# Peptides against a protein of PDB entry 6FRK: the designs that were tried, part 66

Target 1, 411 residues: chain A of PDB entry 6FRK
Amino acid sequence: NEEVLNAMLKEVCTALLEADVNIKLVKQLRENVKSAIDLEEMASGLNKRKMIQHAVFKELVKLVDPGVKAWTPTKGKQNVIMFVGLQGSGKTTTCSKLAYYYQRKGWKTCLICADTFRAGAFDQLKQNATKARIPFYGSYTEMDPVIIASEGVEKFKNENFEIIIVDTSGRHKQEDSLFEEMLQVANAIQPDNIVYVMDASIGQACEAQAKAFKDKVDVASVIVTKLDGHAKGGGALSAVAATKSPIIFIGTGEHIDDFEPFKTQPFISKLLGMGDIEGLIDKVNELKLDDNEALIEKLKHGQFTLRDMYEQFQNIMKMGPFSQILGMIPGFGTDFMSKGNEQESMARLKKLMTIMDSMNDQELDSTDGAKVFSKQPGRIQRVARGSGVSTRDVQELLTQYTKFAQMVKKM

## One batch from the design tools (peptide; aimed at target 1 L326 F332 T334)

Design b2_p22_3_s3 (made by RFdiffusion4, then SolubleMPNN; from b2_p22_3, 12 letters changed)
Fold by OpenDDE base, seed 2:
Structure b2_p22_3_s3 (fold): chain B 411 residues (1-411), chain A 22 residues (1-22)
Amino acid sequence: as target 1 above (411 residues)
Amino acid sequence: DELLKKLAELRKLLLELQKILE
C-alpha cells in the first residue's frame, strides 16, 4: 500500500513538475499529502486513486489560497489600479482586458499609459483602448512616468472615473532602476491596488520573478496571463506563494474577451486534468442551452434540421473559444485546437451560418434538408448568390449537414 | 444527472462539429 501510494504520488509530482509547479511547492505538497492520507483508511477498499487525487486537490487549493482577501473596487468611488510586471508578461494587454471587463459591468473605466521606456507603448495602449471604446491618457512628450501617472490620475479623478488603470514600464530584467521607478509612481498616485502581471509560460522562473516584485513593491493582487491550452498553470501557484497575494483574474488568450475572474476550484481541476465541469455548467447555463430540450428531443427522434445545426453553431459561438470549451470537458486535452485553428474554425462556422442565413424556412426546417436541395438544384444557386459564396460551398455545407444528421440518427 | 447527460450530449455534438470544421 505504501509503495502504491509512493508510486501514485510520484506520478502526481511528475505531472505537477511538468505543469511548471515549483519544485519546493511540489515537495511540500507531497509531504502534506502523505501526512493527510490515512493509510488505514486506504486499506478499507476505497479507491486509492480517488483518495490521493482528493488529497492532492485539497493541498493544491491551499497553495492557491494566500489567506488574504482579494481587493475589490468600490462602486461610486475612485479606484486606482496600478499594473506592474516584466516586459512580455502581457501587462499592457491585460490592462485593456481589465478595463473592458469593468466597462462591460457598467463601471466608468479609463486607462493611463505611464510606460515611457518602451517606444510605441502609448500607441499600443491607445489602439487597444480605442477598439474597446475605453477613455485613455498618456503623453508623447513627457518622459517622466510619475508626471504622466499623476496627471492622468488627477484628470480621471476630476472626471469621476470609478476604475483608473495605470500601466507602467515593463523591463526584461529585474533592474533596481525599474523598481525605483515603480515605487516613485506608486508613491505619487497612491494606488488602491497594485496588480502584478505574470506570464504562466516562464515556468520555474515564476517564483523568483514574483518574489523580486513583492520584495520591492507592495503587490496586492496577481493576474496570470497566457493560460492558454499549452500553458502549464503551475506558475500561478508559484506567484501566489511568492507574493502572498490572490490571483484575481486570468488571461486565457489574445482577444480582449479572453479574460476571466480567477476561480480556485476550476483552475485546480484543470491543472489536474479533471476539466472544469463547474465552469462548463456555468457556461452552458449562461447560454440558456436549456432550450436544448427541444434539440435533445429532436436528437432522440433522430431529427436534425439545418436550423438545428445553425442553432448549435450559435451556441458554440456564444460559448467563446472552442478550445476553451473543449478544455473544460474532462478528457479533452488543451491541445485539441491550436489557437490558429480556433480562429479559422470560428471563421468557418460564421461562413456556414452566413450560407444558412440565405436559406428559407422550408430549407432550414426540413428533416431532410439535403434532399430538398437535391430535388431542386436551383435552391443551391439561390443560396449561393444570396450569401455571396460558390455553389460548391453550399454543396459542402449540405454534405457536412448530411454527415452530421447521419451521426445524430445513430445517437 | 440530467445536466451530466446534457453535457455528454453537448460533448458528442461538439466533437462531431469539430470533425466537420477540420
Scores: peptide ipSAE 0.020, ipTM 0.384, DockQ to the pose 0.140
OpenDDE base, seeds 1, 3, 4, 5: peptide ipSAE 0.018, 0.006, 0.018, 0.006; ipTM 0.376, 0.345, 0.381, 0.322; seed 3 fails the geometry check

Design b2_p22_3_s4 (made by RFdiffusion4, then SolubleMPNN; from b2_p22_3, 16 letters changed)
Fold by OpenDDE base, seed 3:
Structure b2_p22_3_s4 (fold): chain B 411 residues (1-411), chain A 22 residues (1-22)
Amino acid sequence: as target 1 above (411 residues)
Amino acid sequence: DELLKKLKELRELLLKLQEILS
């Protein structure tokens, strides 16, 4: 029994190390799991594998819980949120994502660019903010981040903004000059929350990096970025352990909507390759898939139109990156779509939708759309001209539709 | 059980869509 336990724990520890979980945390988890498992209960014929998995899951949940309640903004108050993190962590993008998240929730939100070090930082923030219709502040001429941050915070306080997000300078290294600048900004604006932004893809470096920030600034929250990639998120455990601060949000892609509140249970389930059934259900419910009962009913009858395909493409686009959806389904590894393939796939979807936007209702609602086009080839030329694509691109779409419709008929 | 059934149907649909998009 002990040998079997040790063998299974070795496999779990290997998988956690391959998921970028810090070696110290893996060792501690192994010891805690061993102490929590009664070997006598394991002898009683209980599913040993399920018991070990449950013990591992419980210990991982404890590792992502710092025992500190996450900061939340107060409605009707001015909440100043300062962002800190290295260059390339996704900090500036995450500021825009957080601002957009709160704006969509009905908060009066604004952005301040206090990054004077990076050329084009203000232009990047301005571009993101303008696209999202978020008010912003920054300077092209002021070089002191303290002045910019102070003026911006004062301006937006006077305008009764509820969420005031301050983006700061990043560096490539943990430099004392960066930390001093962050301290000066923090002292000047007195933020209600300091958010450390961490790139999950840095793997084993997460602990040392997170600790260096926490040792210099009063980090109260963590946001983990780039969880859409090959990063299995094990670095998030290291960040919580080092900062003793909760993860509040995760960045799951490059789109402004690729941002979600952190949930411990789904995250650990995903980390263990169990999938995120709850997050899948939530995303399915957010899509108002009640309208998909009609689609499911049509699919059961082997009916599938170009309009039905268009609606499914809209649903996929609303769900965000397809790799994330698949990664929520148990047994689909995150590796199923490389990041490069996902942007290309989304661009391809948008192109296909643009072609379908040039189709008429008779073409879209036909139970045999490909046959409508085959009978009247002039329709292909019309659609190609209307969408600005080649006749070949329209034929490729119709070929894909035909393959799908054939698969639906076999269901 | 209905939700699990809908999720399975959605999974099959998504797999088929992925095969087309790949």
Scores: peptide ipSAE 0.025, ipTM 0.397, DockQ to the pose 0.121
OpenDDE base, seeds 1, 2, 4, 5: peptide ipSAE 0.014, 0.012, 0.020, 0.011; ipTM 0.377, 0.359, 0.397, 0.354

Design b2_p22_4 (made by RFdiffusion4)
Pose (drawn by RFdiffusion4):
Structure b2_p22_4 (pose): chain A 374 residues (1-38, 47-273, 303-411), chain P 22 residues (1-22)
Amino acid sequence: NEEVLNAMLKEVCTALLEADVNIKLVKQLRENVKSAIDNKRKMIQHAVFKELVKLVDPGVKAWTPTKGKQNVIMFVGLQGSGKTTTCSKLAYYYQRKGWKTCLICADTFRAGAFDQLKQNATKARIPFYGSYTEMDPVIIASEGVEKFKNENFEIIIVDTSGRHKQEDSLFEEMLQVANAIQPDNIVYVMDASIGQACEAQAKAFKDKVDVASVIVTKLDGHAKGGGALSAVAATKSPIIFIGTGEHIDDFEPFKTQPFISKLLGQFTLRDMYEQFQNIMKMGPFSQILGMIPGFGTDFMSKGNEQESMARLKKLMTIMDSMNDQELDSTDGAKVFSKQPGRIQRVARGSGVSTRDVQELLTQYTKFAQMVKKM
Amino acid sequence: ESTEELEELAKKFQEITEILNE
């Protein structure tokens, strides 16, 4: 049985290593689901599913904008990850939700970058800012957020150039652009086909600049996006959106369960009964109930107080014979009144007859009356 | 206070005994 756990466990470790999941997290997840584990494919895959939900959970809720206030969002990520494409996908998302959204092109390096964000904004009917001539992104971002602030826009999304960690020049310039405009949220956009080099870049981005949200693009293809587990752990940020195509409407919020599945592949007879059950539990205590001075009108009249401390086990064979629908019903007496066929099965395996209940049903009706009167 | 709580439980108990005698 130790060999059936390992053959089925190394087959999921290969399923995650092929889904571009970091080898550090696969080796760690393997011995986490091995230590926490101490119709067969369900008792195994359910334990694997709960261990994955434990990894995709960063514990941090997403940053959401406030209507009636200026929200500056700054996009960061590697070269070619889809920042300019996801810039228009997000401005179009909120603009359709009713936000005064605008775009700013703070890329002064990439050829045809302002022309790219201009044509994406021209098409989606979204205001845009940028420059063909201005070579300083700190100047384009500052003079753009200033313009759209004096025009009272609520979502101001600043697009930046692609940068990698080994370029300290572009990592300083990214920190200066973030210090000039002071964004409310910084989004780390990552390609879904990224391999093992994801945890190092995503970590260096978190170190130089404060990354709060992660977007995973190019998920409409064969890439399952296992590199996102290494950006969530590195940036400490949850995934808020995913990209699912080249168009502006190929964009939707991140849901954890479909991504992990792809990455993996009045008083009633019942109340009359419980009040009785507590009066029998407090039944050997009936002599304490006759203590009160001037209140002992009677005690154990006609000896019937002895069987009121004997009827509740026989009535419990009826509850033992009851399932969770009758037991958890608001009116435990209405489930059997409509279907007196349930009065025969309760009588079979519990040894009580269907006759005994007629005297109980009268005793029940009287009890049900004096509680609604209570 | 403890006497009043016991009076209330005694009354419920007497009422149940009357129903059981019937």

Design b2_p22_4_s1 (made by RFdiffusion4, then SolubleMPNN; from b2_p22_4, 14 letters changed)
Fold by OpenDDE base, seed 1:
Parts: structure tokens; C-alpha cells; sequence
Structure b2_p22_4_s1 (fold): chain B 411 residues (1-411), chain A 22 residues (1-22)
């Protein structure tokens, strides 16, 4: 029984290491799981695999729990949230995502750019804020981040903003000058919460980076970025362990809405490849996929039009990162999406949709759209001109449609 | 079942992706 336990724990430990879980945490988990499993209960015919999985799940949940309640903003008060993190962590994008999240929840939210080090930092923040209709503050001429942060916080407090997010300078390296600047900004604005933004893709480096920030700045919250299905998220455990601070949100992609509140159980389930059924249900309910019944019914009858293909592409585009949806389904590994850049696939879909936007209702609603175009080649030239593409691109779309329609007829 | 419908949509998407990758 001990040999079987040790073998199964070795497999789990390997999988956790491949998920970027810190080696010290994996060792601790292994010891805790061994201590929690009664070998005598394993002899009584219980499914040993389920018992070990449950013990591993419980210990991972404990590793994500810092034992500290997450800070939450107070309604009707001015809440100052300061962001800290390395350059390339997704900090600036995450500021915009958090601002947009609170704005959608009916909070009066604003953004301050106190990054004077990075050329174009204010332009990037301004661009993101303007797209999301979020009020923003910054300077093109002021070089002191303390002045910008102080003036911006004062301005937005006077205007009765409830959520005041301050983006700070990120550095490529842990430089003492960066931490001094962060402390000066923090002392000047007196933030209600300091959020450390961490990139999940840095793997085993997460612990050392998170610790370096916590040792210099009073980090109270963590946001983990780049959880787009490629990063298995094991670095999140390292961040919690090092900062002793809760993960409050996760960034799940490049879109401003690719941002969600951190849920411990769904996250651990996903980390273990068990899927996230709750997150899937929530996401499906948000998408109002009620229109899919009519599509599925048409597909069952072997009917597939160019319009049906267009509607499917729209649904896919509305679903956002499809890899994440697949990763929420139990048994669909992240590897099921071809390593093709999801952005490239989305750009290809958008190009195909743009071609179809130049088609007429007769072409779109035909049960044999390809045959309509083959009978009248002048239609291809019209669509090509209307969409700004080559006649070859239209022919390729029609070829793809024909392949798909043949697959639907075989279902 | 919503999961069965999503699984079908996923299969359709995987088929579309395969066609787009060809």
C-alpha cells in the first residue's frame, strides 16, 4: 500500500511540477498528503485514486488560502488601489481590467498613470481607458510619479470617485530604485490596497519575485496574469506562499473582459485537469447561448448554410478564448487546441466573416452556397471587391464551407 | 444537457480549426 501511495504521489508531484508549482510547495504537499492519508483506510477497498486526488485537492486548497481575508472596496467611499509589479507582468493592462470590472458593477472608477519611466505608458493607459470609457489622469511632462499620483488621487477624491486605481512604474529587474519609488508613491497617496501583479508564465521564478516585492512593499493582494490556458497557474501557489496575501483576480487573456474574481475551488480543479464546470456554466449563462438550440437542430438535419457558419463564427468570437472553455470541460486538456495562436485563428475567423458580410441573403441562406457561387462566378468577384480580398480568398472560404457542410451531412 | 451542446460546439470548432489549419 505504501509503494502504491508513493507511486501515485510521484505522478501527482510530477504533474504539479509540470504545472509550475514550486518544488518546495510540492514537497510540503507530498508530506501533508502522506500524513492525511490513513493507509489502513486505503486497505478497506476505497478507490485509492479518488482518495489521493481528494487529499491532494484539499492540500492545494490550503496552499492557496493565506489565512487572510481579501480586501474589498467600501461602497460610497474613496478606495485607493495601488498596483505594483515587474515590467511585462501585465500590470497596466490589469489596471484597466480591474477598472472595467468595477465600472461594470456600478462603481465610479478611474485610472491614474504614475509610470514616468516607460515611454508611452500614459498613451497606452489613455488608449485602454478611452476604449472602456474610464476616466483617467496622467502627465506628458511631469516626471515625478509621486506628484502625478498625489495630484491624480486628490483630483478624483474631490470628484467623489469610489475606485481610484494607480498604475506605477515597472522595471525589468528588481532594482532598489524601483522599490524606493513605490514606497514614496505609497506614502504620498496612502493606498487602501496594494496589489502585486504577477505573470504566471515565469514558473519557478514566481516565489522569488513575489517575495522580493513583499519584503519591500506591503502587498495586500495578488493578481495573477497570463492564465490563458498555456500557463497552468502553479505560480499562483508560489505567490500566495511568498506574499501571504490572497489572490483576488486572475487575468485569462488579452481582452479587457478576460478578467475574473479568483475562486479557489475552480482554480484547483482546473490545475488538476478536473475542469471548471461552475465557471463553464457561469460563462455559458453570460453568453446567452440560447440561440444554439436552433443551430444544433439544423445541424442534426444536415442543413448547413453560409449564414449558419457565420453565426457559429459569431458565437465562437463571443465565447472569447475557446481554449479556456475547452479547459473548463472535464477531460478536454489544454492541448486540444492546436498551438496555433488563438489571436491568429480569431483574425482568420474575422477575415472570413468580413468576406461573408459582402454576401447577399440568397448566397448566405442557400443550402448549397458553394454551388450558387460556382454557377455564377461573377458573385465571387463581387464579394471579393466588397470585402477587399482576392477572388482566391473567397474561393478558399467556399472550399472550407463545402468541407464543413460535408462533415455536417455525415453527422 | 448544456455540456453535451457545448461538447458539440467544441467538436464543430475543432473541425473548423482543422479546416483553417489545412
Amino acid sequence: as target 1 above (411 residues)
Amino acid sequence: DLLEELAKLNELWLQIQKILDE
Scores: peptide ipSAE 0.021, ipTM 0.415, DockQ to the pose 0.192
OpenDDE base, seeds 2, 3, 4, 5: peptide ipSAE 0.018, 0.019, 0.012, 0.010; ipTM 0.426, 0.401, 0.386, 0.376; seeds 2, 3 fail the geometry check

Design b2_p22_4_s2 (made by RFdiffusion4, then SolubleMPNN; from b2_p22_4, 13 letters changed)
Fold by OpenDDE base, seed 5:
Structure b2_p22_4_s2 (fold): chain B 411 residues (1-411), chain A 22 residues (1-22)
Amino acid sequence: as target 1 above (411 residues)
Amino acid sequence: DLLEKLKELRELYLKLQEILNE
């Protein structure tokens, strides 16, 4: 019995190491699981595999629980949220995602760019904020992040903003000067919450990075990014252990909506390769996939219009990265979508939708949209001018539509 | 029902990706 337990624990430990779980945490988990398993209960004919899996699951749940209640903003107050993290962690994108999340919940939200180190940081934040209709502050001329942060926080406090998010400089290296700057900004603005943004793809380095930030600034919350990639998110356990701070949100892709509140149970289930059936059900219910019954019925009849293609592109864009939805289904590994840059695919879809936004109802609702355009070439020129694209781009869309409509007819 | 709808959407998405990558 002990040999079987040790063999199964070795397999689980290997899988956790392959999921970027820190080697110290895996060793501790192995000891905790051994102490929690009653060998007498294993003798009673219970499925030994299920018992070990359940014990492992319980110990992983404890590793993501820091025993500290997550900070939550207070309604009707000014809540200052400071973001900290390395360059390339997704910090700036995550600021915009969090701002958009609170705005959608009916909070008066704004963004401040206090990143003076990276050229184009303010332009990137401004672009993201403008797309989401979020008020923003920053400077092209001021080089002191303390001045920018202080002025921006004061401005938005005076305008009665409820959520004031401050993006700080992320540097490529752990430099003492970065930590000093973060402390100066924190002291000037007196944030209600400091959020550490961590890239899950860094793997075993997550512990050392998270610890370095916690040792210098009072990190109270963690956000984990890039969980849509090949990273199984084991580094998130290291961040919680090092910061002693809860994970509050997960960044699940590049879209502004690829952002969700952290749920412990689904996350651990996914980490173990069990899938996230609950998150899948929630996501499917949010997508209102029942509204697609009419589309599925049309597809079954071999009818496919440019409007039906447009609606499908909208659905794909609402679903977010399809790799994530697949990764929520048990037995569908993340590797299934590995060959496509999802960002490039989404940008292509958005370009195609912008072309279709310049089409009329007669073109969109035609059962042979490509033939409508081939009969009247002036339509291609009109659509190209209306969407700001080349006539070639419109012809490529019509070629893609024709290929798709032919595939639908063969279904 | 939901799982079958998701499989159908998956097949549609894969076909869309094949067409977009050509």
Scores: peptide ipSAE 0.033, ipTM 0.389, DockQ to the pose 0.117
OpenDDE base, seeds 1, 2, 3, 4: peptide ipSAE 0.030, 0.023, 0.012, 0.022; ipTM 0.393, 0.429, 0.363, 0.417; seeds 1, 2 fail the geometry check

Design b2_p22_4_s3 (made by RFdiffusion4, then SolubleMPNN; from b2_p22_4, 12 letters changed)
Fold by OpenDDE base, seed 1:
Structure b2_p22_4_s3 (fold): chain B 411 residues (1-411), chain A 22 residues (1-22)
Amino acid sequence: as target 1 above (411 residues)
Amino acid sequence: EELEKLKELRELYLKLQEILNE
């Protein structure tokens, strides 16, 4: 029994290390799981695998909980939120995502660009804010981030903004000058919350980076970015352990809507490859994919048209990255589509849709679209010319459609 | 019922992904 436990724990520990969970946390988890498992109960014929998985899950949940309640903004008050983090962490993008999140919830939200170090930081923030219709402040001429932050906070306080987000300078290295600047800004604006933005892709470096920020500034919240389908969530555990601060949100992509409140249970389930059924249901409901009933009924009857395929591609495009959706489903590993393959797959879908946009209703609504084109080859040439593609590209689409329709008929 | 719809949708997406990876 102990040998079986040790073998299974070794497998879990390997998977957690592969998920960028810090080696110290994995060791602690292993000892905590061993202490929580009664070997006598394991002998009684209980599913040893399920018991170990449950014990691992329970201990991971504890590692994500810092025992501190997350800060939340107060309605009808002025809430100043300062963002800190390294360059390339996604800090500036995350400021815009958080602003948009609160704006969509009916908060009077604004953005301040206090990044004077990076050329074009204000233009980037302005572009993101303008697209989202979020009020913004910054300067092209002022080089002191303390002045910009103070003036911006005062302006938006006087205008009765409820959520005032301040983006600070990010640097490539942990430089003392960055921390001094952050402290000067924090002292000037007196933020209600300091948010550390961390890139999940930095793996084992998450602990050291998160600790360096916490040791210099009063980090009260963590946001983990780049948790797309390939991002290893293990760095999030390291951030919580180092900062002793809760994860409040996660960034799940590049779009302004690729931002969600952190949920412990779904996150740990996803980290363990158990999927996120709740997040998948929520995402399906947000997309109003209930219109899929008509499609599901057609599929059950073995009917599948080029239009049905087009509508599925539209649904996929609306759902966002395929890897994220698949990663929410139990038994799909996060690695099912490489990041490179996802953009390429989305580009391929867009190309296929562009070809179908040049098809007529007779071609799209035929129960055998490929046969319509095979009977009249001039249709292929028309569609190819209309879409700006080769006749080969149209034939490839029809071949893919035929394969799909055959798979549907076997369901 | 929602779980069954999600399974059907999953199978559809798997098949689409297989086609897209070809």
Scores: peptide ipSAE 0.031, ipTM 0.405, DockQ to the pose 0.111
OpenDDE base, seeds 2, 3, 4, 5: peptide ipSAE 0.023, 0.011, 0.025, 0.024; ipTM 0.426, 0.337, 0.533, 0.482; seeds 2, 4 fail the geometry check

Design b2_p22_4_s4 (made by RFdiffusion4, then SolubleMPNN; from b2_p22_4, 14 letters changed)
Fold by OpenDDE base, seed 5:
Structure b2_p22_4_s4 (fold): chain B 411 residues (1-411), chain A 22 residues (1-22)
Amino acid sequence: as target 1 above (411 residues)
Amino acid sequence: ELLELLKKLRELYLKLMKILNE
């Protein structure tokens, strides 16, 4: 019995190490699981595998719980949220995702770019904020992040903003000068919450990085990014252990909607390769996929318009990367879709939708949309000008539509 | 029903992606 337990624990420990769980945490988990398993209950004919899996699951749930209540913004107050993290962690993108999340919930949200170190940081934030219709502040001329952060926070406080998000400089290396700058900004703006943004793809380095930030700044919350990647998210456990701070959100892709509140149970289930059936159900319910019955019915009748294609692209965009949805289903490996093709495909879909936004209802609702454009070439030029694309891009869209409509007719 | 709907959406997505990559 003990030999069987040790063999099964070795397999679980190997799988956790392959999931980027820190070796110290895996060792501690192994000891805790051994202490939690009653060997007498294992003798009573209970499925030893299920018992070990449950014990492992329970100990992993404890590792993601720092025992500290997550900070939450107060309605009707001005809540200042400072972001900290390394360059390439997804910090700037995550600021925009969090602002958009609160805006969609009816909070008056704004963004401040206090990253003076990276050329084009403000342009990137401005681009993301403008796309999401989020008010923003920053400077092209001011080089002191303390001045920019202070002025921006004061401005948005005076305008009665409820969520004020401050993006700071991310450096490539843990430099003392970065931590000093973060402390100066934190002291000037007095944030209600400091959010550490961590890239899950850095694997075993997650502990050391998270600790270095916590030792210098009062990190109160963690956001983990790039969980759509090859990273199984084991580094998130290291971040919680090092920061003693809860994970509040996860970034699951590059889209502004690829951002969700952290749920412990689904995360651990996914980490163990058990899937996330609850998150899948929630995601499917959020998609209102019942509205797709009408679309499936149209497809069954072999009718397919440019509007129907647009609605399909909207549904795909709402679903997010299909690899994430598949990764929520038990036994569907994350490798089923080549990840590099999904982001490029999503960018292509968004470009196609932007072209279609310049089409009129007669063009969109025609059962032969390609023929409408072929009969009146001036429509192609109008749509191209309206969407800021070439006439070739519009012709390529119409070619893709025609191929799709032919496939639908064969279904 | 949900799994069947997801399967249909998957088939549709894969067909779309095939067309977009051609």
Scores: peptide ipSAE 0.019, ipTM 0.436, DockQ to the pose 0.150
OpenDDE base, seeds 1, 2, 3, 4: peptide ipSAE 0.025, 0.013, 0.013, 0.019; ipTM 0.459, 0.399, 0.409, 0.511; seed 1 fails the geometry check

Design b2_p22_5 (made by RFdiffusion4)
Pose (drawn by RFdiffusion4):
Structure b2_p22_5 (pose): chain A 374 residues (1-38, 47-273, 303-411), chain P 22 residues (1-22)
Amino acid sequence: NEEVLNAMLKEVCTALLEADVNIKLVKQLRENVKSAIDNKRKMIQHAVFKELVKLVDPGVKAWTPTKGKQNVIMFVGLQGSGKTTTCSKLAYYYQRKGWKTCLICADTFRAGAFDQLKQNATKARIPFYGSYTEMDPVIIASEGVEKFKNENFEIIIVDTSGRHKQEDSLFEEMLQVANAIQPDNIVYVMDASIGQACEAQAKAFKDKVDVASVIVTKLDGHAKGGGALSAVAATKSPIIFIGTGEHIDDFEPFKTQPFISKLLGQFTLRDMYEQFQNIMKMGPFSQILGMIPGFGTDFMSKGNEQESMARLKKLMTIMDSMNDQELDSTDGAKVFSKQPGRIQRVARGSGVSTRDVQELLTQYTKFAQMVKKM
Amino acid sequence: ETVEELEELAEQHQEISEILNE
């Protein structure tokens, strides 16, 4: 049985290593689902599913904007990850939700970058800012957020150039652009086909700049997006959105369960009964109930007080014979009144007859009356 | 206060004994 766990466990470790999941997290997840584990494909895959939900959970809720206030969002990520494409996908998302959204092109390096964000904003009917001539992104971002602030926009999304960590020049310029405009949220946009080089870049982005949200693009293809587990652990940020195509409407919020599945492949007879059950539990205590001075009108009259401490086990073979629908019903007497067929199966395996209940049903009716009167 | 709580439980007990005598 130790060999059936390991053959089926190394087959999921290969399923995650092929889904571009970091080899560090596969080796760690393997011995986490091995230590926490101490119709067959369900008792195994349910344990694997709960261990994955433990990894995708960063413990941090997403940053959501406030209507009636200026929200500045700054996009960061590697070269070619889909920042300018996801800039228009997000401005179009909120603009359709009713936000005064606008775009700013703070890319002063990439050829045809302002022309790219201009044509994406021209198409989606979204205001845009940028420059063909201005070579300083700290100037484009500062003079754009200033312009759209004096025009009272609620979502101001600043697009930045692609950068990698080994370029300290572009990492300083990213930190200065973030210090000039002071964004409310910084989004790390990552390609879904990224391999093992993802945890190092995503970590260096978190160190130089404060990354609070992660977007995974190019998920509409064959890439399952296992590199996102290494950006969530590195940036400490949850995934808010995913990109699912080249168009502006190929964009939707991140849901954890479909991504992990793809990455993996009045008083009643019942109340009359419980009140009795506690009066029998407090039944050997009936002599304490006759203690009160001036209140002892009677005690054990006609000896029937002894069988009121004997009827509740026989009535418990009826509850033992009851399932969770009758037991957890608001009216445990209405489930059997409509279907007196349930009065025969309660009588069979519990040894009580269907006759005994007629005297109980009268005793029940009188008890049910004096509680609605209570 | 304890006596009052016991009076209330004793009254419920007497009422149940009257129903069981019937």

